Peptides against a protein of PDB entry 4QMF. Designs and how they scored, part 153

Target 1, 175 residues: chain A of PDB entry 4QMF
Amino acid sequence: ESSFMTLFPKYRESYLKTIWNDVTRALDKHNIACVLDLVEGSMTVKTTRKTYDPAIILKARDLIKLLARSVPFPQAVKILQDDMACDVIKIGNFVTNKERFVKRRQRLVGPNGNTLKALELLTKCYILVQGNTVSAMGPFKGLKEVRRVVEDCMKNIHPIYHIKELMIKRELAKR

## One batch from the design tools (peptide; made by RFdiffusion4, then SolubleMPNN)

Design b2_p28_2_s1 (from b2_p28_2, 11 letters changed)
Fold by OpenDDE base, seed 1:
Structure b2_p28_2_s1 (fold): chain B 175 residues (1-175), chain A 28 residues (1-28)
Amino acid sequence: as target 1 above (175 residues)
Amino acid sequence: KEEEEERLDKELDELSKEILEEEERKRR
């Protein structure tokens, strides 16, 4: 039997407690067991003797990973769908200067979140920028594009170049 | 360099708004 654990920051505890019954219910449909440990600050998912699909445990692993990184449950639970993938992009290591880090991270989001929303539409992904990570959910092709834009932005390559490229690709795909 | 970045930021915001508006029109 397979088991996966992830730690979560203390500030997520109250939220995770609130939604944990929903997590349990969603995983029960697949006969995956789950445990919320408030002392350690961890989430665990486990296969059971009744688990039919062995691949679902990997999706359950991804579910708790997303939840630990502040993705809301109604979005995170979609990872259990066959056609849904995810990526957690670490952005904290690209820049040592805190001010530059904040500026580049904010550039990904844009005024009123417009840049992020546009990127979501162009890639057909969900994207959440939180702390030192960017969480994304969607098709593999879209996730690859998101990672490129995010990492390049942290490397001081302005997102506008990628947005223009994605716009062109979208127009070509319609023809 | 800073002025150029600010120009690109503004242009990006305008492009983003256009993308969002186009999507809203398609959903209607």
Scores: peptide ipSAE 0.697, ipTM 0.952, DockQ to the pose 0.951
Fold by OpenDDE base, seed 5:
Parts: structure tokens; sequence; C-alpha cells
Structure b2_p28_2_s1 (fold): chain B 175 residues (1-175), chain A 28 residues (1-28)
């Protein structure tokens, strides 16, 4: 039997309480058990004797990881689908200066979230920027592109260069 | 360098809007 646990910040507690019955129902379809511990501030997923697919526990692990990082349940639950992958990119360690960190993180989002939405379209991914992490869901190739753009942005490589490259690749793929 | 970054930020925003508009046009 396999078990995975993730901690969540206190500000997520109310939301997680609200959706936990839905989490339980989604995982029950795969005979995966789950526990919400409000004292510790943790979520746990476990295989049971009735778990048929051993790989589903890894997807369940990813589900609680995404939920802990503020991904909404209707989006996060899609990780249980076979064709869906995810990535949690840590961005808090690239820059020591707080103002510089905030500026580079905001550059990734852009005015009205336009840059982020454009990147989602180009990579066919869902992307959420929250705190010190960027959560992404989508095809593996798209996730690789997202990680490159995000990390390079935090390294002070302007996203415009990558966006232009992705646009060119998209046009070439249509021909 | 700061002026150049601001210029690139503006260009990126315009480019992003173009991408979004193209997607909306395809859905209509």
Amino acid sequence: as target 1 above (175 residues)
Amino acid sequence: KEEEEERLDKELDELSKEILEEEERKRR
C-alpha cells in the first residue's frame, strides 16, 4: 500500500473543507482513500486493497498537491484523466530581492492577465500563478514550454522572446 | 535598461492581445 501527504496553508482550510466531499467522491471511483487533517493542516491519499490501477495513486498525489497550491477543484480533478499531466514550478528561489521578485512574477502575468492567457493558448495548458509557485496542467510538451518561460522570466529573460518563438512554431505547425 | 524593459513590456502586452483576439475570432 502507498500513501502520500501534502501540507496546505491555513488560508486554504475553509475552501478545502467545502470541496472535500467532492474530492472523496472522485477518488472513491478509483478506490483511493483520502483524509483531510485540519489539526496538522494536511491532505493524505492512500491505496486500498481494492485499488486496481497502481498508477492512480500518483495522480491522487498530484491532485492534493495542486489543491494545496490554490488550484480550484474543477480544474485540479482533471489530473485524474490519463492524458493530463501537471507541474508545480517553484519560483521563490530565483531572486533574493522581494521587489524584483514581485516585478518578475507580475511580468509573467501581464496587464489584465493577458500574457498568462496568451501563454496558456500557445501551450494548451492551464496556468495559475500563486505565491512562490506556478501550477500548470496540460500536455507534457506544453508543460515543458511553460516551465522554460516561467523560469527564464524569473532569471530576467523577458517572456516576449519565448512568446514570439511559440507563435512561429504554431504557424509552422499549421502548414 | 529600465526603459528598454518597459518598451518590451508594452510590446508583450500588445502581442498577447493579438493572440487572444485571434483565438476569439476562430471561436466565432
Scores: peptide ipSAE 0.696, ipTM 0.951, DockQ to the pose 0.952
Fold by OpenDDE base, seed 4:
Structure b2_p28_2_s1 (fold): chain B 175 residues (1-175), chain A 28 residues (1-28)
Amino acid sequence: as target 1 above (175 residues)
Amino acid sequence: KEEEEERLDKELDELSKEILEEEERKRR
C-alpha cells in the first residue's frame, strides 16, 4: 500500500472542505482512498486492495498537491487523465528582496494576465501563479517550457525573449 | 536598466495581446 500526504495553508480550508466530496468521488473511481484532516491541515491519498492501477496513486498525489496550491478542483482533477502532467514550481527562493520578487512575479503575469495567458497558449498548459509557487498542467514539453520561462523570469531574464522564441517554434511546427 | 525593462514590459504586453487576439480569431 502506498500513501501520500500534503499540507495545505489555512486559507484553503474552507474551499477544500467544500469540494472534498467531489475529490472523494473522483478518486473512488480508481479505488483510491482519501482523507481531509482539518486539524492538521492535510490531505492524504492511499491505495486500497481494490486499486487496479498502482500508478494512479502518483496522480492522486499530484491532485492533492495542486489543490493545496490553490488550483481549482475542476482543473486539478484533470491530472487523473493519462495524458496530463503537472509541475509545481517554487519561485519564492530566487529573490530575497520582497519588492523585487513581487515585481518579477508580476512581470510573469503581465497586465490583466495577458503575458500568462499568452504563455498558456504557446505551451498548451494551464498556469496558475499563486504566492510562492507556480502550478502548471499540460504536456511534458510544454511544462518544461513553462518552468524555463518562470525560473528565468525570477532570475531577471525578461519573459519577452522566451515568448518570441516560443512563437518562432510554433510557426516552425506548422510547416 | 529600468527604462529598458519598462520598454520590454510594454513590448511584451503588446506581443501578448497579439497572441491572444490571434487565438480569438481562430476560434471564430
Scores: peptide ipSAE 0.698, ipTM 0.952, DockQ to the pose 0.947
Fold by OpenDDE base, seed 3:
Structure b2_p28_2_s1 (fold): chain B 175 residues (1-175), chain A 28 residues (1-28)
Amino acid sequence: as target 1 above (175 residues)
Amino acid sequence: KEEEEERLDKELDELSKEILEEEERKRR
């Protein structure tokens, strides 16, 4: 039997409490047990003797990881699908200056979230920028592209260069 | 440098909007 635990920040507690029954129900379909510990501030997933697919525990691990990083449950639960992968990109360590960090993070999102939405379309990914992390869900190819854009943005490489590149690649793929 | 970044920010926003609009047209 395998188990994984993820800590979550205090501000996430209220939401996690509200959706935990849904988490339990989703994981029960795969015979994965789960525990929400409000005292420790942790989520745990565990295989059971009835777990049919041993690989599903890794997806369950990813589920709680995504939930801890503010991904909404209706989106996060999609990680249990076979064709869905995820990535949690730590962005807080690229820049020491807080103002510079905020500026670069905001650049990734763009006005009204337009840049982020465009990047989602180009990569066929879901992307959430929250705090010191960027959570992404989608195909591996798309996730690789997202990570590159995100990390480069934090390194002060403007996202426009990558967006243009992705647009060109998309056009070439249509031919 | 700052002026250049601001220019690129504006261009990126415009480009992003174009991408979004194109997607909306495809769904109709």
Scores: peptide ipSAE 0.695, ipTM 0.951, DockQ to the pose 0.973

Design b2_p28_2_s2 (from b2_p28_2, 10 letters changed)
Fold by OpenDDE base, seed 2:
Structure b2_p28_2_s2 (fold): chain B 175 residues (1-175), chain A 28 residues (1-28)
Amino acid sequence: as target 1 above (175 residues)
Amino acid sequence: DEEEEEKLDKELDKLSEEILEEEERKRE
């Protein structure tokens, strides 16, 4: 039997409580057990003797990881699909200066979130920037691209260079 | 250079909008 646990910040508690029945139902389809511990502030997923595919526990692990990082349930639950992968990118340690951090993070998002939306389209990923992390869901190829853009942005490499590169790659793929 | 960064920011925003508009057009 396998088990994974993740902690979640206090501000997520209310939301997680509201969607936990949905989480349970989604995981029940795979015979994965789950527990929400409001005292500890943790989510746990476990295989059961009825779990048919042991690999699904890893996806369940990813599900609770995503939920802990503010990904909404309707999106996060897609991680249970075979064709869906995810990545949680820590961005808080690239810059010590708070103002510089905020500026670079905002650059990644762009006005009205346009930059992020464009990046999502180019990489075929879902991307959420929250606090000190960026959560992404999509194909492995896209996720690799997202991580590169995100980390480079925090390293003061302007996203425009990567966006242009991705545009070119997309255009070539159409041919 | 801050001035160059601001320029790039504006260019990126414009480019992003173009990407979004193109996608919207394709969906119609």
Scores: peptide ipSAE 0.663, ipTM 0.943, DockQ to the pose 0.961
Fold by OpenDDE base, seed 3:
Structure b2_p28_2_s2 (fold): chain B 175 residues (1-175), chain A 28 residues (1-28)
Amino acid sequence: as target 1 above (175 residues)
Amino acid sequence: DEEEEEKLDKELDKLSEEILEEEERKRE
């Protein structure tokens, strides 16, 4: 049997408590067991004797990882779908200056979140910028694009260049 | 250059809005 555990920050505790029954129900459909440990501040998923698909445990692992990084359950649970992949991009170590970090992170999001929404559309991904991480869900190709844009943005490469590139690619794909 | 970055920020915002509007149109 396989088991995976992830820690979650204290500020997520209240939310995780509220949705844990939903998590349990979603995973029960796949005969994956799960445990929320409020003392340790951890989530655990594990296969059972009734687990049929051995690969689903990896998706369950990703589920709790996403939940730990503030992805809401209705979105995170989609990771259990076969066609859905995810990526958690650590952005906190690209810039040492806090103000610069905040500025670049905000640039990725844009006014009213427009930049992020545009990037989501272009990559067919869900993207959440939270703290020192960017969580993304979608097709593998899209995830690669998201990671590139996100990391480059933190490296002071303006997202506009990538957005334009993605727009061109999208137009070409329509032909 | 900070001024150039600000210009690009504005341009990106405009472009983003256009992308969003186009998507909304396609879904209608």
Scores: peptide ipSAE 0.662, ipTM 0.943, DockQ to the pose 0.960
Fold by OpenDDE base, seed 5:
Structure b2_p28_2_s2 (fold): chain B 175 residues (1-175), chain A 28 residues (1-28)
Amino acid sequence: as target 1 above (175 residues)
Amino acid sequence: DEEEEEKLDKELDKLSEEILEEEERKRE
């Protein structure tokens, strides 16, 4: 039997308690067991003797990973679908200067979140910027594009160059 | 350098809005 555990920050505890019954119900459909440990501050998923598809445990692992990084349950639970993948991009270690980090992270989001929304449309992904991580959900091709834009932005490559490239690719795909 | 970055920021915001507006038109 396989088991995976992830830690979550204290500020997520209240939310996770409120939705944990929903998590349990979603995973029960696949005979995956789960545990919320409020003392340790951890979530655990594990296969059971009744688990039919052993590969679903990896998706369950991704589910708790996404929840730990502030992705809402209604969105995170979609990871259990066969055609849905995810990526958690660590952005906090690219820049040591705090002000520079904040500036580059804000550039990725843009005024009113417009840049992020545009990137979501172009890549067909869901994207959440929270703290030192960017969580993304969608097709593998789209996720690859998101990671490139996000990491390059933190490396001081302006997102506009990638957005223009994605727009061109989209237009070419329509033909 | 900073001035150039600010210019690019404004251009990106404009471009992003255009992308969002185009998507809304397709849904109508």
Scores: peptide ipSAE 0.660, ipTM 0.943, DockQ to the pose 0.945
Fold by OpenDDE base, seed 1:
Structure b2_p28_2_s2 (fold): chain B 175 residues (1-175), chain A 28 residues (1-28)
Amino acid sequence: as target 1 above (175 residues)
Amino acid sequence: DEEEEEKLDKELDKLSEEILEEEERKRE
């Protein structure tokens, strides 16, 4: 039997409590057990003797990881689908200066979130920027592109170069 | 170069809006 645990910040507790019955229901369909520990501030997923597909536990692991990083349940639960992958990109280590970090993170999001929305469309991914992490969900190819844009942005490579490249690739794929 | 970065920021915003508008037209 396999088990995975993820810690979550205190500010996330109220939300997780409200959706935990839905988490339980979603995982029950796959015979995966789950526990919300409010004292420790952790989520746990476990295989059971009734678990048919042993690989689903890895998706359950990813589910609680996404939830801990503020991804809403209706989006996060899609990770249980066979064709859906995810990535959690740590962005806090690229820049030591806090002001520079905030500026580069904001550049990735853009005014009204337009840059992020455009990147989502071009990569066919869901993307959430929260704190020191960027959570992404979608096809593997799209996730690789997202990681490249995000990390390069934190390295002070302007996202416009990658956006233009992705636009060209999209046009070529339509031919 | 802050001036160059600001220029690129504005260009990126315009480009992003164009991408979003194109997608909206496809969904209609």
Scores: peptide ipSAE 0.662, ipTM 0.943, DockQ to the pose 0.940

Design b2_p28_2_s3 (from b2_p28_2, 11 letters changed)
Fold by OpenDDE base, seed 1:
Structure b2_p28_2_s3 (fold): chain B 175 residues (1-175), chain A 28 residues (1-28)
Amino acid sequence: as target 1 above (175 residues)
Amino acid sequence: SEEEEEKLDEELDKLSKEILEEEKRKKE
């Protein structure tokens, strides 16, 4: 039997409490047990004797990881699907200057989130920028592209170059 | 330079909007 635990920040407690029954129900379909510990501020997922697919525990691990990073449940639960992968990209260590960090993070999001939405469309991914992390969900190829754009942006490579490249690739794929 | 970055930011926003608009047209 396998188990995984993740800590969550205090500000997520209220939300996690409200959706935990839904988490439990979703995981029960796969015979994965789960525990929300409000004292420790942790989520735990565990295989049971009835767990048929042992690989599903890794997806359950990813589910609680995504939830801890502010991904909404209706989106996060899609990780349990076979064709769905995820990535949590740490962006806080690329720049020591806080103002520079904020500027580069904002550049990734863009006005009204337009840049991020465009990147989501081009990569067929869901992307959430929260604090010092970027959470992404989608096809593996798309996730690789997202990570490249995100990390390069934090390294002061402007996202426009990658967006243009992705647009060209998309047009070529239609032919 | 800061001016160059601002120019690229503006261009990126325009391009992003175009991508979003194209997607809307495809869904219609």
Scores: peptide ipSAE 0.680, ipTM 0.948, DockQ to the pose 0.943
Fold by OpenDDE base, seed 5:
Structure b2_p28_2_s3 (fold): chain B 175 residues (1-175), chain A 28 residues (1-28)
Amino acid sequence: as target 1 above (175 residues)
Amino acid sequence: SEEEEEKLDEELDKLSKEILEEEKRKKE
């Protein structure tokens, strides 16, 4: 039997309590057990004797990882689908200067989140920027592009270059 | 330079809006 645990920040506690019955129900369909520990501030998923697909536990692991990083349940639960992958990109260690970090992170998001939404469309991914991480969900190809854009942005490579490139690629793919 | 970055930021926002508007048109 396999088990995975993820810690979550205190500010997520209220939300996680609210949706935990839904988490339990979603995982029960796959015979995966789960535990929300409010004292420790952790989520745990584990296989049971009735777990049919051994690989589903890895998706359950990803589910709680995403939830810990503020991804809403209706989006995060999609990770249980076979064709859905995810990536959690750590962005906090690229820049030591806080102001520079905030500026580059904001550049990735853009005014009113327009840049991020555009990137989501171009990559066919869901993308959430929260704190020192960027959570993404989608096809592997799209996730690879997201990571590239995100990391390069934090390295002071302006996202516009990647957006233009992705636009061109998309147009070429339509042919 | 900061001026160049600001120009790129503005261009990026414009481009992003165009992408979003195109998507809206496709869904209509």
Scores: peptide ipSAE 0.681, ipTM 0.948, DockQ to the pose 0.943
Fold by OpenDDE base, seed 3:
Structure b2_p28_2_s3 (fold): chain B 175 residues (1-175), chain A 28 residues (1-28)
Amino acid sequence: as target 1 above (175 residues)
Amino acid sequence: SEEEEEKLDEELDKLSKEILEEEKRKKE
């Protein structure tokens, strides 16, 4: 039997409490047990004797990881699907200057989140920028592209270059 | 420069909006 635990920040506690029954129900379908520990501030997922799919525990691990990083449950639960992968990109260590960090992070999002939404469409991914992490869900190819754009942006490579590149690639794929 | 970055930001926003509008039309 396998078990995985993820800590979550205090500001997520209220939300996690409200959706935990839904988490339990979703994981019960796969015979995965779960525990929300409000004292420790942790989520745990465990295989049971009835767990049939050995890979589902890893997806359950990813589920709680995504939830800890502010991904809403209706989106995060999609990780349990076979064709869905995820990535949590740490962005807080690329820049030492806080103002520069905020500026580059905001550049990824863009006005009204337009840049992020465009990137989501181009990569066929869900993307959430929160705090010092970017959470992404989608196909492996798309996730690789997202990570490149995100990390390069934090390295002061403007996203415009990648967006243009992705647009060209998309047009070529239509042929 | 800061000025060049701001120009690129504006261009990116414009391009992003175009992408979003294209997707909207595709779904309609």
Scores: peptide ipSAE 0.679, ipTM 0.948, DockQ to the pose 0.964
Fold by OpenDDE base, seed 2:
Structure b2_p28_2_s3 (fold): chain B 175 residues (1-175), chain A 28 residues (1-28)
Amino acid sequence: as target 1 above (175 residues)
Amino acid sequence: SEEEEEKLDEELDKLSKEILEEEKRKKE
């Protein structure tokens, strides 16, 4: 049997409590057991004797990982779909200066979130910027593009260059 | 420079809005 655990920050506890029954229900369909430990501040997923697809445990792992990083349940649960992948990009270590970090993170989001929304459309991904991580869900190719844009942005490569590139690629794909 | 970055930020915002508007038109 396989088991995975993830820790979650305290500020996430209230939300996780409210949706945990839904998490349990979603995982029960796949015969995956789950536990929310409020004392430790952890979520655990585990295969059971009735688990048919052993690979689903990896998706369950990803589910709790996404939930821990503030992805809403209605979006996070989509990871259980066969065609959906995810990536959690750690952005906190690219810049040591806090002010510079905040500036670059904000640049990725853009005014009114326009940059992020545009990036979502171009990559066909869901993207959430929260704290020191960027969570993304979507097709593998799109996720690869998201990671590049995000990391480069934190490395002080302006997102505009990638956005323009993605636009060109999209136009070419329509032909 | 900071001025160059600001210009790029503005251009990016304009471009982003265009992308969003195009998507809206496609859905209409």
Scores: peptide ipSAE 0.681, ipTM 0.948, DockQ to the pose 0.945

Design b2_p28_2_s4 (from b2_p28_2, 10 letters changed)
Fold by OpenDDE base, seed 3:
Structure b2_p28_2_s4 (fold): chain B 175 residues (1-175), chain A 28 residues (1-28)
Amino acid sequence: as target 1 above (175 residues)
Amino acid sequence: EEEEEKRLEEELNKLSEEILEEEKRKEE
């Protein structure tokens, strides 16, 4: 049997409490047990004797990881689907200067979130920029692209270059 | 630096809007 635990920040406690029954129900379908520990501030998922698919525990692990990083449940739960992968990109260590960090992080989002939305479309991913992490969900190819754009952005490579590249690739794929 | 960033941001926003508009047309 396998188990995984993820800590979550205090500010997520209220939300997690409200959706935990939904988490439980979603995981019950796969015979995965889960525990929300409000004292420790942790989520745990574990296989049971009735767990049929051994790989589902890894997806359950990813689910609680995503939830800990502020991904809303309706989106995060999609990780349980076979065709869905995820990535949590830590962005907090690329820049020490707070102002510079905020500036570069904002580049990923853009005015009205247009840049982020465009990136989501180009990569066929869901992307959430929150705090010191960027959470992404989608196909592996798209996730790889997202990580590259995100990390490069934090390294002061403007997202426009990647957006242009992705646009070109998309156009070429249509032909 | 600031001027260049502003230009890039404007261009990126334009491109982003184009992408979003294109997607909207596909869904219609």
Scores: peptide ipSAE 0.633, ipTM 0.937, DockQ to the pose 0.941
Fold by OpenDDE base, seed 1:
Structure b2_p28_2_s4 (fold): chain B 175 residues (1-175), chain A 28 residues (1-28)
Amino acid sequence: as target 1 above (175 residues)
Amino acid sequence: EEEEEKRLEEELNKLSEEILEEEKRKEE
């Protein structure tokens, strides 16, 4: 038997309670057990004797990790698909100054979220910027690109350089 | 430095909007 547990912040409790039946149903299809502990503030996933694919527990682990980082269930549950991967990028430790941190994080989002949406399209990923983390879901190649853009942005490399590069790559791929 | 940042942000926003508009046209 394999099990994984993740903690979630208090502000996610209400939401997680509302969607937990859906989480249970999604995982039941794979014979993965799950527990929401409201006292500890944790989610747990476990293999059972009926679990057919032992690798699905890793996807279940990723599911609860994404949910803990504010990814909505309809998006997070897609991690259970074979062609879907995810990455949770910690961005809070690149800059000690809060104002500088907020400024660099905002560069990733852009006005009306346009920069983030453009990056999603270019990488074929879903991207959520929340607190000190960036959650991404998509193909491995796209995730690698997202991580590079995100980390470089926090290192004061403006996203425009990467966006231009990705645009060129996309045009080349169409030929 | 602040002026350069503003220029880069404006350019990035324009590029982003172009990408988004192109995607909308493909769906239509």
Scores: peptide ipSAE 0.631, ipTM 0.937, DockQ to the pose 0.946
Fold by OpenDDE base, seed 5:
Structure b2_p28_2_s4 (fold): chain B 175 residues (1-175), chain A 28 residues (1-28)
Amino acid sequence: as target 1 above (175 residues)
Amino acid sequence: EEEEEKRLEEELNKLSEEILEEEKRKEE
């Protein structure tokens, strides 16, 4: 049997309690057991003797990882689909100065979240910027692009250059 | 430097809005 555990921050407890029955139901379809430990602040997923697909446990692992990073359940649960991948990009260590960190993180989001939404469309990914991480879900190629843009932004490469590049690539792909 | 950043942000926002508007048109 395989088991994976992830810790979640206290501020997620209320939400996780609310959706945990839905998590259980989604995982039950695959005969994956799950436990929400409110004392420890952890989520656990585990294979059972009835688990048929051995690979689904890895997706369950990713599910709880995404949930811990504030991805809402209706989006996070899509990770159980075969064609869906995810990435959790740690951005907190690129810049030591807090103000600089906040500014660069904000560049990814942009006014009214327009930059982030545009990036989502260009990469065909879901992207959530939260705290010291950026969570992304989508096709593998798109995820690679997201990681590049995110990390470069934290390295003070303005997202505009990547957005322009992605736009050009998209136009070329239409030909 | 601040002026350049502001210009880049404005340009990026414009491009982003264009992308979003294009997507909306496709969905209609």
Scores: peptide ipSAE 0.629, ipTM 0.937, DockQ to the pose 0.913
Fold by OpenDDE base, seed 2:
Structure b2_p28_2_s4 (fold): chain B 175 residues (1-175), chain A 28 residues (1-28)
Amino acid sequence: as target 1 above (175 residues)
Amino acid sequence: EEEEEKRLEEELNKLSEEILEEEKRKEE
């Protein structure tokens, strides 16, 4: 049997309490047990004797990881699908200056979130920029692209260069 | 440098909008 635990920030507690029954129900379909510990501020997932696919525990691990990083449940639960992968990209350590950090993070989002939405479309991923992390869900190829764009942006490489590259790649793929 | 950044941001936004509009057309 395998188990995984993740901590979540206090501000996430109220939401997690609200959706935990849904989490439980989703994981029950796979015979994965789960526990929300409000005292410790943790989520735990665990295989049971009835778990048919032991690999699903890794997806359950990812589920709680995503939830801890503010991904909404309706999106996060998709990680349980076979064709869905995820990545949590830490962006807070690339820049020491807070103002510079905020500026570079904002470049990823863009006006009205247009840049982020465009990036989502180009990579076929869901992307959430929250705090010091970027959470992404989608195909492995797309996730690799997202990580590159995100990290490079935090390294002061403007996203426009990657967006143009992705646009070209998309056009080539249509042919 | 600031002016260049502004230019890049404007260009990026334009490209992003084009991508979004194209997607909307495909969904219709």
Scores: peptide ipSAE 0.636, ipTM 0.938, DockQ to the pose 0.947

